# Peptides against a protein of PDB entry 1ZZD: the designs that were tried, part 42

Target 1, 109 residues: chain A of PDB entry 1ZZD
Amino acid sequence: FQVVNPYLLRDLVDLGIWDEGMKQYLITQNGSIQGLPNVPQELKDLYKTVWEISQKTIINMAADRSVYIDQSHSLNLFLRAPTMGKLTSMHFYGWKKGLKTGMYYLRTQ

## One batch from the design tools (peptide; aimed at target 1 Q55)

Design b2_p28_5_s2 (made by RFdiffusion4, then SolubleMPNN; from b2_p28_5, 18 letters changed)
Fold by OpenDDE base, seed 1:
Structure b2_p28_5_s2 (fold): chain B 109 residues (1-109), chain A 28 residues (1-28)
Amino acid sequence: as target 1 above (109 residues)
Amino acid sequence: KEEYLKELEKHAEKLSKELGNEFKGIEV
């Protein structure tokens, strides 16, 4: 289990590179974007501290409007210039629905 | 694991209600 920084999610969405492949990549890389060729270096520098964290920390950070990613559930967002609140609410709504139904949520631009 | 997921679901529901106004009208 991993928590994705909501600001990182925003930036990946704005770059138009957030998809199922990107999600799986982040899972395998423990949240690191350092190896992504399609991410600007300035973003790599900004999010260098983003790593996989404990499940307990995931729950704690969820209260602070962080997003959770799991290989069993998928939510892909394609929004241009979304607010953090909008991304967070959409993520948790979609994640909750996915948890309940086992469905994948995909929102395209 | 199941209990953990239930707790996360409960927390997600809380956050969804608190932030619901921000995504009203948006199809996910």
Scores: peptide ipSAE 0.031, ipTM 0.311, DockQ to the pose 0.072
OpenDDE base, seeds 2, 3, 4, 5: peptide ipSAE 0.019, 0.021, 0.024, 0.026; ipTM 0.309, 0.286, 0.264, 0.321; seed 3 fails the geometry check

Design b2_p28_5_s3 (made by RFdiffusion4, then SolubleMPNN; from b2_p28_5, 17 letters changed)
Fold by OpenDDE base, seed 1:
Structure b2_p28_5_s3 (fold): chain B 109 residues (1-109), chain A 28 residues (1-28)
Amino acid sequence: as target 1 above (109 residues)
Amino acid sequence: EKKYIEELKKHAEELAKKLGIDFKGVEV
């Protein structure tokens, strides 16, 4: 399983706070750094995880019939107008569904 | 419109990195 992505790992190493203890902590927190006192707020904002978004957003995405994962594990989205918010929700939905790789298709109706 | 689509793609790529997803791209 992947808890810490390589970009976050790099940033934590650069801060000089990465060690085995930090790794174990992040495992228990599902990769969230929001509770770490030695991490700058700007970095916390950058690496918000699914835990920091509203459950309503996740539910709404799950209920959207225009979003689905096919056999190839690609995420297909059929929208009248794609937005930053919709793409954000799409990625979080994919993350929750356990996607590690993805090719996403946006189609206008 | 083209510029907006490119911004959307950039946003998607950046967010995928934050979530640890190996993002191959988006087609519109």
Scores: peptide ipSAE 0.259, ipTM 0.818, DockQ to the pose 0.201
OpenDDE base, seeds 2, 3, 4, 5: peptide ipSAE 0.179, 0.193, 0.199, 0.185; ipTM 0.764, 0.758, 0.765, 0.768

Design b2_p28_5_s4 (made by RFdiffusion4, then SolubleMPNN; from b2_p28_5, 14 letters changed)
Fold by OpenDDE base, seed 3:
Structure b2_p28_5_s4 (fold): chain B 109 residues (1-109), chain A 28 residues (1-28)
Amino acid sequence: as target 1 above (109 residues)
Amino acid sequence: MEEYLKELEEHAKELSEKLGSKFVGVEV
């Protein structure tokens, strides 16, 4: 049982492009619209999954939030195929950006 | 499905005009 993002559904309906074909495509693509040729790029940029956002961007946002918190919140990272090199790079990048803790929770798809 | 998506590709150009500046992108 898969649930489509209700805001995405609304916007697709408002644009008049919601149909059975699009529904089946979203099911197959786990909710991603990035591969749809008939969707404007602006809408694609708005509706990105956690797997489609760069890890650097996530780290940057976490670092910005941590400035206002005594203890850094746990950072959740999402990687499809993590490598030791990439994990090390992310760790040091987070450290460079001023994360107060090295607590990373890695999720894989 | 591939043919269906190709048919919709032309529709994307028209939809871009309708969308305008309504949506703000997420940084990647």
Scores: peptide ipSAE 0.018, ipTM 0.277, DockQ to the pose 0.016
OpenDDE base, seeds 1, 2, 4, 5: peptide ipSAE 0.013, 0.013, 0.011, 0.011; ipTM 0.214, 0.222, 0.236, 0.224

Design b2_p28_6 (made by RFdiffusion4)
Pose (drawn by RFdiffusion4):
Structure b2_p28_6 (pose): chain A 109 residues (1-109), chain P 28 residues (1-28)
Amino acid sequence: as target 1 above (109 residues)
Amino acid sequence: EEEEEEEEEELIKEMEEEYEEYKHLLDE
């Protein structure tokens, strides 16, 4: 099989750029749209992959929501070019933000 | 118990220093 994010899909059809220079490009690019030559910036901002969202924002939104969470939440973390230093800063950042669950799985590479 | 608490405070300070060193990587 293979299916594209239906919201991203609707938008690519609405621009008529859903030509084959897409279904193929999208698969051999992890499903990323940043740096596609023919796509509006707004769509780039809206359809960031998790690998394209700073884990800082992920931790902040988790901290925000957490004051309303009686228990905890499964906070999976995603690192692109993982170094031991970046992981250390990610752990401490979540730690100082007062999170109960600093990390569920670390997905990497 | 006091020696364990001092070691924990030293460890936290070391972690903070490493955090200040590497926190700019969180913007990536």

Design b2_p28_6_s1 (made by RFdiffusion4, then SolubleMPNN; from b2_p28_6, 8 letters changed)
Fold by OpenDDE base, seed 1:
Structure b2_p28_6_s1 (fold): chain B 109 residues (1-109), chain A 28 residues (1-28)
Amino acid sequence: as target 1 above (109 residues)
Amino acid sequence: EEEEEEEKEKKLKELEELYEKYKHTLDE
């Protein structure tokens, strides 16, 4: 299955392009929207940087700021320090909001 | 490892730019 950020889903719905075809596309692209011609570049940049970053990079960034993300079973955020850096705050804000609102799991029918 | 560090630096720069642009939308 493919985990999809709820805000990405919202944005796709708002653009009026969410359908079964889009769902299947995202599954085949591992959640990437970079190849979609009908999505604003600003959104592509946003989701590329925040949500399409490699897990290795996420872990390294998080470790540098005393944060750990465990995605072995589900997306979990572990904060080792109460104070987050400026960049980390924004990065993990999206993840935290996604967790609070629930993640969507896409699977092939 | 060097490539990993370069990738990290690049992503941090991109994140910095996005932070300055979208920081006002936080907590909405």
Scores: peptide ipSAE 0.024, ipTM 0.388, DockQ to the pose 0.037
OpenDDE base, seeds 2, 3, 4, 5: peptide ipSAE 0.022, 0.014, 0.016, 0.022; ipTM 0.313, 0.269, 0.304, 0.341

Design b2_p28_6_s2 (made by RFdiffusion4, then SolubleMPNN; from b2_p28_6, 13 letters changed)
Fold by OpenDDE base, seed 4:
Structure b2_p28_6_s2 (fold): chain B 109 residues (1-109), chain A 28 residues (1-28)
Amino acid sequence: as target 1 above (109 residues)
Amino acid sequence: MEEEEKKKKEELEKLEELFEKYKHLLDE
């Protein structure tokens, strides 16, 4: 099974487009929303960035052979790699907050 | 190769440290 990012789910619900059909579509598209015509471009850009961050983190975690990593299923990171999932959530939160406020969380410490 | 892995580990540790510092904000 495929886990939907909780923030993505929230955003899709807020848009009023979340339903069983959408869920199945995302599963078939490996979580990608890039092809959805009824999603604002801003959200597409947001989750593209989240994907990029996740991939970078996966590469970093790959240095630790004690952690099972599947690069093809980044949306399942919450189950397969708790640390990866937490980091992804943190970066997503920072990015989204930056979009809303103009203060980029990822650019500061 | 080993040097690259070392750099990746260090980068991951920095990210984890950052997460621990700010994780409390996720619930806000």
Scores: peptide ipSAE 0.021, ipTM 0.348, DockQ to the pose 0.058
OpenDDE base, seeds 1, 2, 3, 5: peptide ipSAE 0.016, 0.017, 0.017, 0.015; ipTM 0.289, 0.307, 0.308, 0.324; seed 1 fails the geometry check

Design b2_p28_6_s3 (made by RFdiffusion4, then SolubleMPNN; from b2_p28_6, 12 letters changed)
Fold by OpenDDE base, seed 3:
Structure b2_p28_6_s3 (fold): chain B 109 residues (1-109), chain A 28 residues (1-28)
Amino acid sequence: as target 1 above (109 residues)
Amino acid sequence: EKEKEEEEKKKLEELEKLYEKYKHTLDE
């Protein structure tokens, strides 16, 4: 199933653009909103990722627990949850490049 | 460190509440 960042979901609902079409689009785009013409650029920037990864990969990395990833806790999460290594590396790479990285809400299958 | 862990926990709980609030919109 599709896992959506709760902040993104809220923002899309608040914009009044959330519908079945939007849901299906997000599924096909693995949660990316970068290609949506009716989404403000500021939201695209907010939820920008360094690499596009499949929802399946994200879910698999969160096999044992739900995880909230934020910049301030990235290092701690890496140490406490080594299975999140790839996602953590992506987060740090984005930070080093001066790019905003999206916040991720991860769930078990 | 413990304070940061508690803050993380609180943020996670808030996000989970938001998810529960809107997850029905993902249903067919």
Scores: peptide ipSAE 0.024, ipTM 0.281, DockQ to the pose 0.022
OpenDDE base, seeds 1, 2, 4, 5: peptide ipSAE 0.021, 0.017, 0.013, 0.019; ipTM 0.357, 0.344, 0.237, 0.328

Design b2_p28_6_s4 (made by RFdiffusion4, then SolubleMPNN; from b2_p28_6, 10 letters changed)
Fold by OpenDDE base, seed 1:
Structure b2_p28_6_s4 (fold): chain B 109 residues (1-109), chain A 28 residues (1-28)
Amino acid sequence: as target 1 above (109 residues)
Amino acid sequence: EEEEKLKEELKLKEMEELYNKYKHTLDE
């Protein structure tokens, strides 16, 4: 299954652009917001920059993980038998450790 | 394919619920 970064979800809700269409878009785009014209560029830059500096942190938080990099600025994290609760905890833990955003896209193997 | 999309949508809704439950821990 696919999991969206909870902090990204928060920001989209705060912008008032979270709806059924946005859900479907994120599903097809593996959680990326880079192609959304109605999202401020500063948010795109924020999540991109934080992603770049947090790769090691995100990897370390994952238990029984595999990492796939499609592009130099994209990361897919694969988890074995994850639960929503566990994934949420990972993201919140990352936040407490100074991570402003987590993975763009998480999925099971 | 349609079934998978529906499953993913449900997972997103679950994430929303979890966010609402734990959002108080954000921005600390």
Scores: peptide ipSAE 0.029, ipTM 0.350, DockQ to the pose 0.055
OpenDDE base, seeds 2, 3, 4, 5: peptide ipSAE 0.010, 0.024, 0.017, 0.021; ipTM 0.246, 0.337, 0.268, 0.352

Design b2_p28_7 (made by RFdiffusion4)
Pose (drawn by RFdiffusion4):
Structure b2_p28_7 (pose): chain A 109 residues (1-109), chain P 28 residues (1-28)
Amino acid sequence: as target 1 above (109 residues)
Amino acid sequence: EEKEEADEKWEELEEKIEWTLTFEEQLE
C-alpha cells in the first residue's frame, strides 16, 4: 500500500501540484516536505515531521500539559543525528522540567 | 481554559507523531 497524510493531501490537490513530482518524491524523502521547491512556507511549518520538531518543544509541551496529568504520559523521543551529548541534554532538560516520564522509547538515526 | 489550550496543542503534536510513525511503517 501507501497513503499520504490526508490534510497534507487535500492541500497539495488544492494547489494542483499533486503531480507525480510528489507521490514519488514524498516516499523517497521519508514523507518530509521541507525543501520541496514548490510548496508554501505555511505548509512547510504545518507539516513538520517529528524528526523536524525540536525535542525541546516536545518536552516543553509535555511539561505544560503535565500539571494537568494526575499520573504521567508516554513521552516518546525522536533524535536525528544522535550524540551522547544531545541525549544527555535531552534527559536533563526533561528532568529539570519536573517530568515524571523523561522518556518512553528513544527512536533514532 | 489553560488546560483546554494545553490539551489542544498536545493533541496536534501527537497527531504529527502518529502520522510520522504510520508513514514510516508503510515504508517498511

Design b2_p28_7_s1 (made by RFdiffusion4, then SolubleMPNN; from b2_p28_7, 12 letters changed)
Fold by OpenDDE base, seed 3:
Structure b2_p28_7_s1 (fold): chain B 109 residues (1-109), chain A 28 residues (1-28)
Amino acid sequence: as target 1 above (109 residues)
Amino acid sequence: MEEKEAKEKWEELEKREKETLEFQEQLL
């Protein structure tokens, strides 16, 4: 089953554009909001999925790995028993806060 | 990052996660 990004869901509700039609649209689009006319471009950029990120961006993120891992280690010290759910939530939170590279690598470590 | 700040951010994240999951369960 498909799960909508909970942070995206919250932002769509805050915009006042969440409804049953929006829900069905996201299901059909595999969670992508790129085609939605009522969503600001800044949010579209924020919620780009892994498959919507250019290879150039992925390479640039990989080059910065060492710098972002150091910052993520401070949070990892408090992860006693990280579940997949917690790691996913941290990834989405980090993405929303602009820590795209750091959270991407935290998920893969 | 200072240990105290990291702990506070983690606790905030856990709280927000719980709230968001509860919110999602109501809307989905």
Scores: peptide ipSAE 0.017, ipTM 0.259, DockQ to the pose 0.104
OpenDDE base, seeds 1, 2, 4, 5: peptide ipSAE 0.015, 0.016, 0.018, 0.014; ipTM 0.213, 0.277, 0.240, 0.274; seeds 4, 5 fail the geometry check

Design b2_p28_7_s2 (made by RFdiffusion4, then SolubleMPNN; from b2_p28_7, 12 letters changed)
Fold by OpenDDE base, seed 2:
Structure b2_p28_7_s2 (fold): chain B 109 residues (1-109), chain A 28 residues (1-28)
Amino acid sequence: as target 1 above (109 residues)
Amino acid sequence: SAKEEAQKKWEKLEQRIKETLKFQEQLK
């Protein structure tokens, strides 16, 4: 499953492109919007960073615990001024505490 | 080891993140 940050979801809704098809697309793309033709480049650039930091966090967790984490799910948390340190800390905290409120869960059946 | 591989991937992504952040600043 994927955890999509509420800001990305909001932006997609505001663009009028959120539907079941988009949902399935994001699942197949591990939360990436880079391949979407109808998303402004500015948003792609922003969420590229957020996405990459999220992936880095997952990898860091795997490295720290020496365990495999399935890359089929992603933690996508948006911050207004995202930094690597802040997002990493936030993701670690949220992951450890199971705090996933406000996130949209994308999962395949 | 799995840890070493993950650490290497971490380092690669870290560099990509830094580059992306730098690029974003240039676009402002």
Scores: peptide ipSAE 0.101, ipTM 0.582, DockQ to the pose 0.030
OpenDDE base, seeds 1, 3, 4, 5: peptide ipSAE 0.020, 0.015, 0.021, 0.087; ipTM 0.361, 0.250, 0.361, 0.558; seeds 3, 4 fail the geometry check

Design b2_p28_7_s3 (made by RFdiffusion4, then SolubleMPNN; from b2_p28_7, 9 letters changed)
Fold by OpenDDE base, seed 3:
Structure b2_p28_7_s3 (fold): chain B 109 residues (1-109), chain A 28 residues (1-28)
Amino acid sequence: as target 1 above (109 residues)
Amino acid sequence: MEKEEAEKKWEKLEKLIEETLKFEEQLK
């Protein structure tokens, strides 16, 4: 599952395009709306920065884990590897840093 | 940043975490 901006959800609902298909699309796109043809460019620009902050955090975590895995024993990886919950928390932090508001979680069926 | 690059790195990280969790379960 992943976090989604509550204001983004509101705007998508206001546009009348929020449904189960849209939900699944956002999951496959890691929360990005940049590829949606039926969303105004103004909204894409508005949420681009917040999305990029979140994804930057994910990229940094991936890089950090890669370095750690390369230089650590299996036991150390076991002890210090972030769980899916911790990863979600960092993703949440990325969104929060941009909007300073709470987040929703979208889950696959 | 590139959207595609971010998606690929996310998928890679998720896979690594899943493999780690499976390994932990096998040790119990």
Scores: peptide ipSAE 0.022, ipTM 0.341, DockQ to the pose 0.040
OpenDDE base, seeds 1, 2, 4, 5: peptide ipSAE 0.017, 0.016, 0.012, 0.018; ipTM 0.285, 0.216, 0.243, 0.347

Design b2_p28_7_s4 (made by RFdiffusion4, then SolubleMPNN; from b2_p28_7, 14 letters changed)
Fold by OpenDDE base, seed 2:
Structure b2_p28_7_s4 (fold): chain B 109 residues (1-109), chain A 28 residues (1-28)
Amino acid sequence: as target 1 above (109 residues)
Amino acid sequence: SAEKEAEEKWKKLEEREKATLEFLKQLE
C-alpha cells in the first residue's frame, strides 16, 4: 500500500481530479507520472521533486518508527493544469500539515 | 542500524531537493 498525505487527497478532491480512476492509476504507477507521454517534461521534473520530498517524509517517519510502510512509494501530485509554484506550495503545505495528522493508506480495490 | 540508514538516505534526498528546488525556481 501507499501512504498518502490526507491534505494531498483533500487538495486533489478540491481540484476535481481525484476519483477511483486516478486512485488506481497512481497505485499502479507507484504515484509516478513519469511514464505519461502527454505530460510536459517540466511537469515531470516537478513531480519528480514532489516524489523526492515525499520520500523524505516517508524516510523520516520510518526512522522515527512512527509509521510502518511495506511499500514506500509516495503519491505525487497530479494536476491537469498545474503551475510550478502552485504544486510546490501545495506539496510543502500538505506534508507539513499531514505530519501532524494521520496518514491515509491507499489500497487497491 | 535502520535509523542510520534512513538518516543517510534523508541527507541524500535533502541535498537533491535543494538542488532541484533551485532548478524549479528558474522555471517559475
Scores: peptide ipSAE 0.029, ipTM 0.426, DockQ to the pose 0.032
OpenDDE base, seeds 1, 3, 4, 5: peptide ipSAE 0.028, 0.021, 0.018, 0.024; ipTM 0.410, 0.395, 0.338, 0.405; seed 3 fails the geometry check

Design b2_p28_8 (made by RFdiffusion4)
Pose (drawn by RFdiffusion4):
Structure b2_p28_8 (pose): chain A 109 residues (1-109), chain P 28 residues (1-28)
Amino acid sequence: as target 1 above (109 residues)
Amino acid sequence: SSWPMTLTDIEEELDEAVEDSLERREED
């Protein structure tokens, strides 16, 4: 099979750019839209992959919502060019933010 | 095959945890 994010899909049709320079490009690009030459910046900002969102924001939003969480939450973490240093900062950042669950799975590469 | 996760998916997962927490507090 193969199916595109329906919201991203609706928008590409609404611009008529859902030409084949897309279904194909999208798959051989991990489903990223940053650096597509013909896509508005607003769409680029709205459809960031989790690999394109700073794990800092991920942790901050987790800290924000955690004051309302009686228990904890499964906080999966995503690192692009993972170094031991970046991981260390990620753990400490979540640790100093007071999170109960600093990390569920680490998805990487 | 499907598409990769986005910020909205993360927001929804976090909001579901808040909703579950509120439901548990009401049940207690």

Design b2_p28_8_s1 (made by RFdiffusion4, then SolubleMPNN; from b2_p28_8, 13 letters changed)
Fold by OpenDDE base, seed 3:
Structure b2_p28_8_s1 (fold): chain B 109 residues (1-109), chain A 28 residues (1-28)
Amino acid sequence: as target 1 above (109 residues)
Amino acid sequence: LSSPLTLQDIEESLNKAVEESKKRRLLK
């Protein structure tokens, strides 16, 4: 099956920005590149029609640890009073910090 | 998409897309 556009991945690789951190970011963003500052706007415009899920759904999926129980490393974040802005920033964090291994999990209190 | 996606689905799709992209580049 194919849910992520292979041409998008090609473009990211050609830009030299594809790594494990980027992979984890895209997983948590359901393939969306709209939030990436180092991606040319032309590419964002080209792929802005990709399948988008609600931010709430993204958070719920990212919080599902059962998918990655075999991960050797994990990062768990807990927010007492999360806002959509904070949650987006947390999703963005893993990529910006260049996480090489593990999975990012976001929990709300 | 007709069915809800899981994180596993996205990860597998990404891996497949990466491999396909690499294959295409090697053929050029």
Scores: peptide ipSAE 0.078, ipTM 0.580, DockQ to the pose 0.035
OpenDDE base, seeds 1, 2, 4, 5: peptide ipSAE 0.051, 0.040, 0.039, 0.035; ipTM 0.536, 0.474, 0.465, 0.469

Design b2_p28_8_s2 (made by RFdiffusion4, then SolubleMPNN; from b2_p28_8, 13 letters changed)
Fold by OpenDDE base, seed 3:
Structure b2_p28_8_s2 (fold): chain B 109 residues (1-109), chain A 28 residues (1-28)
Amino acid sequence: as target 1 above (109 residues)
Amino acid sequence: FKAPLTLEDIEKSLQEAVEESKKRRLEK
């Protein structure tokens, strides 16, 4: 099945920013590009999804404000009070630093 | 409420999308 839009990937390639780091970032963000500073806002608007909105809502309403991506070997982080913006920044920072392993489990203390 | 996608789901989708994107470029 297709979750990621092929036109999005085309555009990312055209921008010259598609690589393994970007792949890992998209994995950790469930296909969202909203947190990427090197992507034009026009593309962000074009590829905005209900999923992104839903995740934001879930995070805001969740008691523990945790995000889980099912993986047997995952990087786990525990934050006291994570926000969507902070989580996005953390993932992006990891990508920028060339980390090939995303954060799959985020929990609050 | 939507359950987060698994790593496998996303990786599969990305691979499929990459291949589709390349295919469309070649056909253009």
Scores: peptide ipSAE 0.083, ipTM 0.581, DockQ to the pose 0.028
OpenDDE base, seeds 1, 2, 4, 5: peptide ipSAE 0.033, 0.129, 0.031, 0.034; ipTM 0.512, 0.681, 0.447, 0.450; seed 2 fails the geometry check

Design b2_p28_8_s3 (made by RFdiffusion4, then SolubleMPNN; from b2_p28_8, 14 letters changed)
Fold by OpenDDE base, seed 2:
Structure b2_p28_8_s3 (fold): chain B 109 residues (1-109), chain A 28 residues (1-28)
Amino acid sequence: as target 1 above (109 residues)
Amino acid sequence: FTAPLTLSDILESLNKAVEESKKRRELK
């Protein structure tokens, strides 16, 4: 399933451009910026190769780098049409990994 | 709460991100 690239999320936060508007845009695009018009190709290339990272990988990265998460000190996960089972699994996996804060799920339907 | 971004705002932010990325690479 499609998820927002965790490196993209990090960079957007670090650049101070991670806000609600950006969230909504990425939700509609399933975490991709590839379809944005007039976006420099360098940015598209930067986030082209890191495709569908597993939810566990995203959670692991968040756990390892949780100290760098600034947006409300919460982990934001963007999923394409997640099932309740997947959300539950992610939640408990995050808990098991000792995430400092709860997960914020942004999903498409 | 932040106001929703327009497409123009998004594009401007993305352009800025590219430039900053270039600067970071140059500093390495």
Scores: peptide ipSAE 0.030, ipTM 0.399, DockQ to the pose 0.034
OpenDDE base, seeds 1, 3, 4, 5: peptide ipSAE 0.026, 0.021, 0.025, 0.023; ipTM 0.396, 0.378, 0.402, 0.394

Design b2_p28_8_s4 (made by RFdiffusion4, then SolubleMPNN; from b2_p28_8, 14 letters changed)
Fold by OpenDDE base, seed 5:
Structure b2_p28_8_s4 (fold): chain B 109 residues (1-109), chain A 28 residues (1-28)
Amino acid sequence: as target 1 above (109 residues)
Amino acid sequence: FTAPETLSDIEASLEKAVKESKERREKE
């Protein structure tokens, strides 16, 4: 799956702000551009809704998994000792698992 | 959760998205 919207990347490239620094930033932010000062607000607004929906989905899926899967322990560890790396990993993992589970539910329910 | 593996996955996702973005632009 793609965690970063290809249209977003297109827009970033078109703006001429795509570089290795941007890439690394996106990696640490799991595809979010909301914290970038050099990105037009219009673009942030455009992708904010999608991002927030995705985040909400991740949280919901994580909450659901906490009931059915032992991943809650991993989440708790991250909350107790959060680092940028751990937060990034948690977010990405949540998204990845959320998509997989979502696809499963769409097929079976 | 492992940061190195996850970061690598994110990077791979970015690279894929960049590729697809470029391909899409070429078709426009």
Scores: peptide ipSAE 0.096, ipTM 0.586, DockQ to the pose 0.033
OpenDDE base, seeds 1, 2, 3, 4: peptide ipSAE 0.028, 0.024, 0.028, 0.029; ipTM 0.482, 0.445, 0.403, 0.409

## One batch from the design tools (peptide; aimed at target 1 S89 Y93)

Design b2_p29_3 (made by RFdiffusion4)
Pose (drawn by RFdiffusion4):
Structure b2_p29_3 (pose): chain A 109 residues (1-109), chain P 29 residues (1-29)
Amino acid sequence: as target 1 above (109 residues)
Amino acid sequence: DEHQYMVDKFEEWLENPELFEEEADENLD
């Protein structure tokens, strides 16, 4: 099979740019839209992949919501060019933010 | 060895929070 994010999909049709320079490009690009030459910046900002969102923001939103969480939450973490140093900062950052669950799975590469 | 590295680094950052904030900005942003 193969299906595109329906919200991203609606928007590409609404711009008529859902030409084949898309279904194909999207698959051989991990489903990223940053650096597509013909897509508005607003769409780029709205459809960031998790790999394109700073794990800092992920951790901050987790800290925000956590004061309302009686238990904890499964906080999966995503690193692009993973170094031991970046992982260390990510663990400590979640640790100092007071999180109960610093990391569920680490998805990488 | 990697666990020891993390422990040492955490101890360094607890002694100097400003160093952690600078390195966190560089590593996480």

Design b2_p29_3_s1 (made by RFdiffusion4, then SolubleMPNN; from b2_p29_3, 16 letters changed)
Fold by OpenDDE base, seed 2:
Structure b2_p29_3_s1 (fold): chain B 109 residues (1-109), chain A 29 residues (1-29)
Amino acid sequence: as target 1 above (109 residues)
Amino acid sequence: MDEEIKEKKKKEWEENPEKFEKEAEKNLL
């Protein structure tokens, strides 16, 4: 089962918008709050799910870490409806950024 | 991913990195 981020839960309670309806909404949205009108943009930016972060950004962050990590921690990529073209592009973008290891784990919804 | 397709794309990237980069960026999520 999906567990709500405890910090997100706290912030939603502090906003006074946590109820059963909100709970059901988060379940249906896989934890995303991006579509909620009553949530400040700052919180939306803070609590972006792994599915809402650009894959390019994830690769850039992994490349930056790889400067200090001998074994680049296995890059975990999360994709919605991956295509062969997207997978290939991500692989070679990572190569250009100097990632020592290719994509090790691919997670899909 | 098929390793043959992967190696073919790698060769294309090595031959023209700038062209491939533009295509790759377009296909990134």
Scores: peptide ipSAE 0.032, ipTM 0.364, DockQ to the pose 0.581
OpenDDE base, seeds 1, 3, 4, 5: peptide ipSAE 0.012, 0.007, 0.026, 0.007; ipTM 0.296, 0.248, 0.348, 0.268; seed 4 fails the geometry check

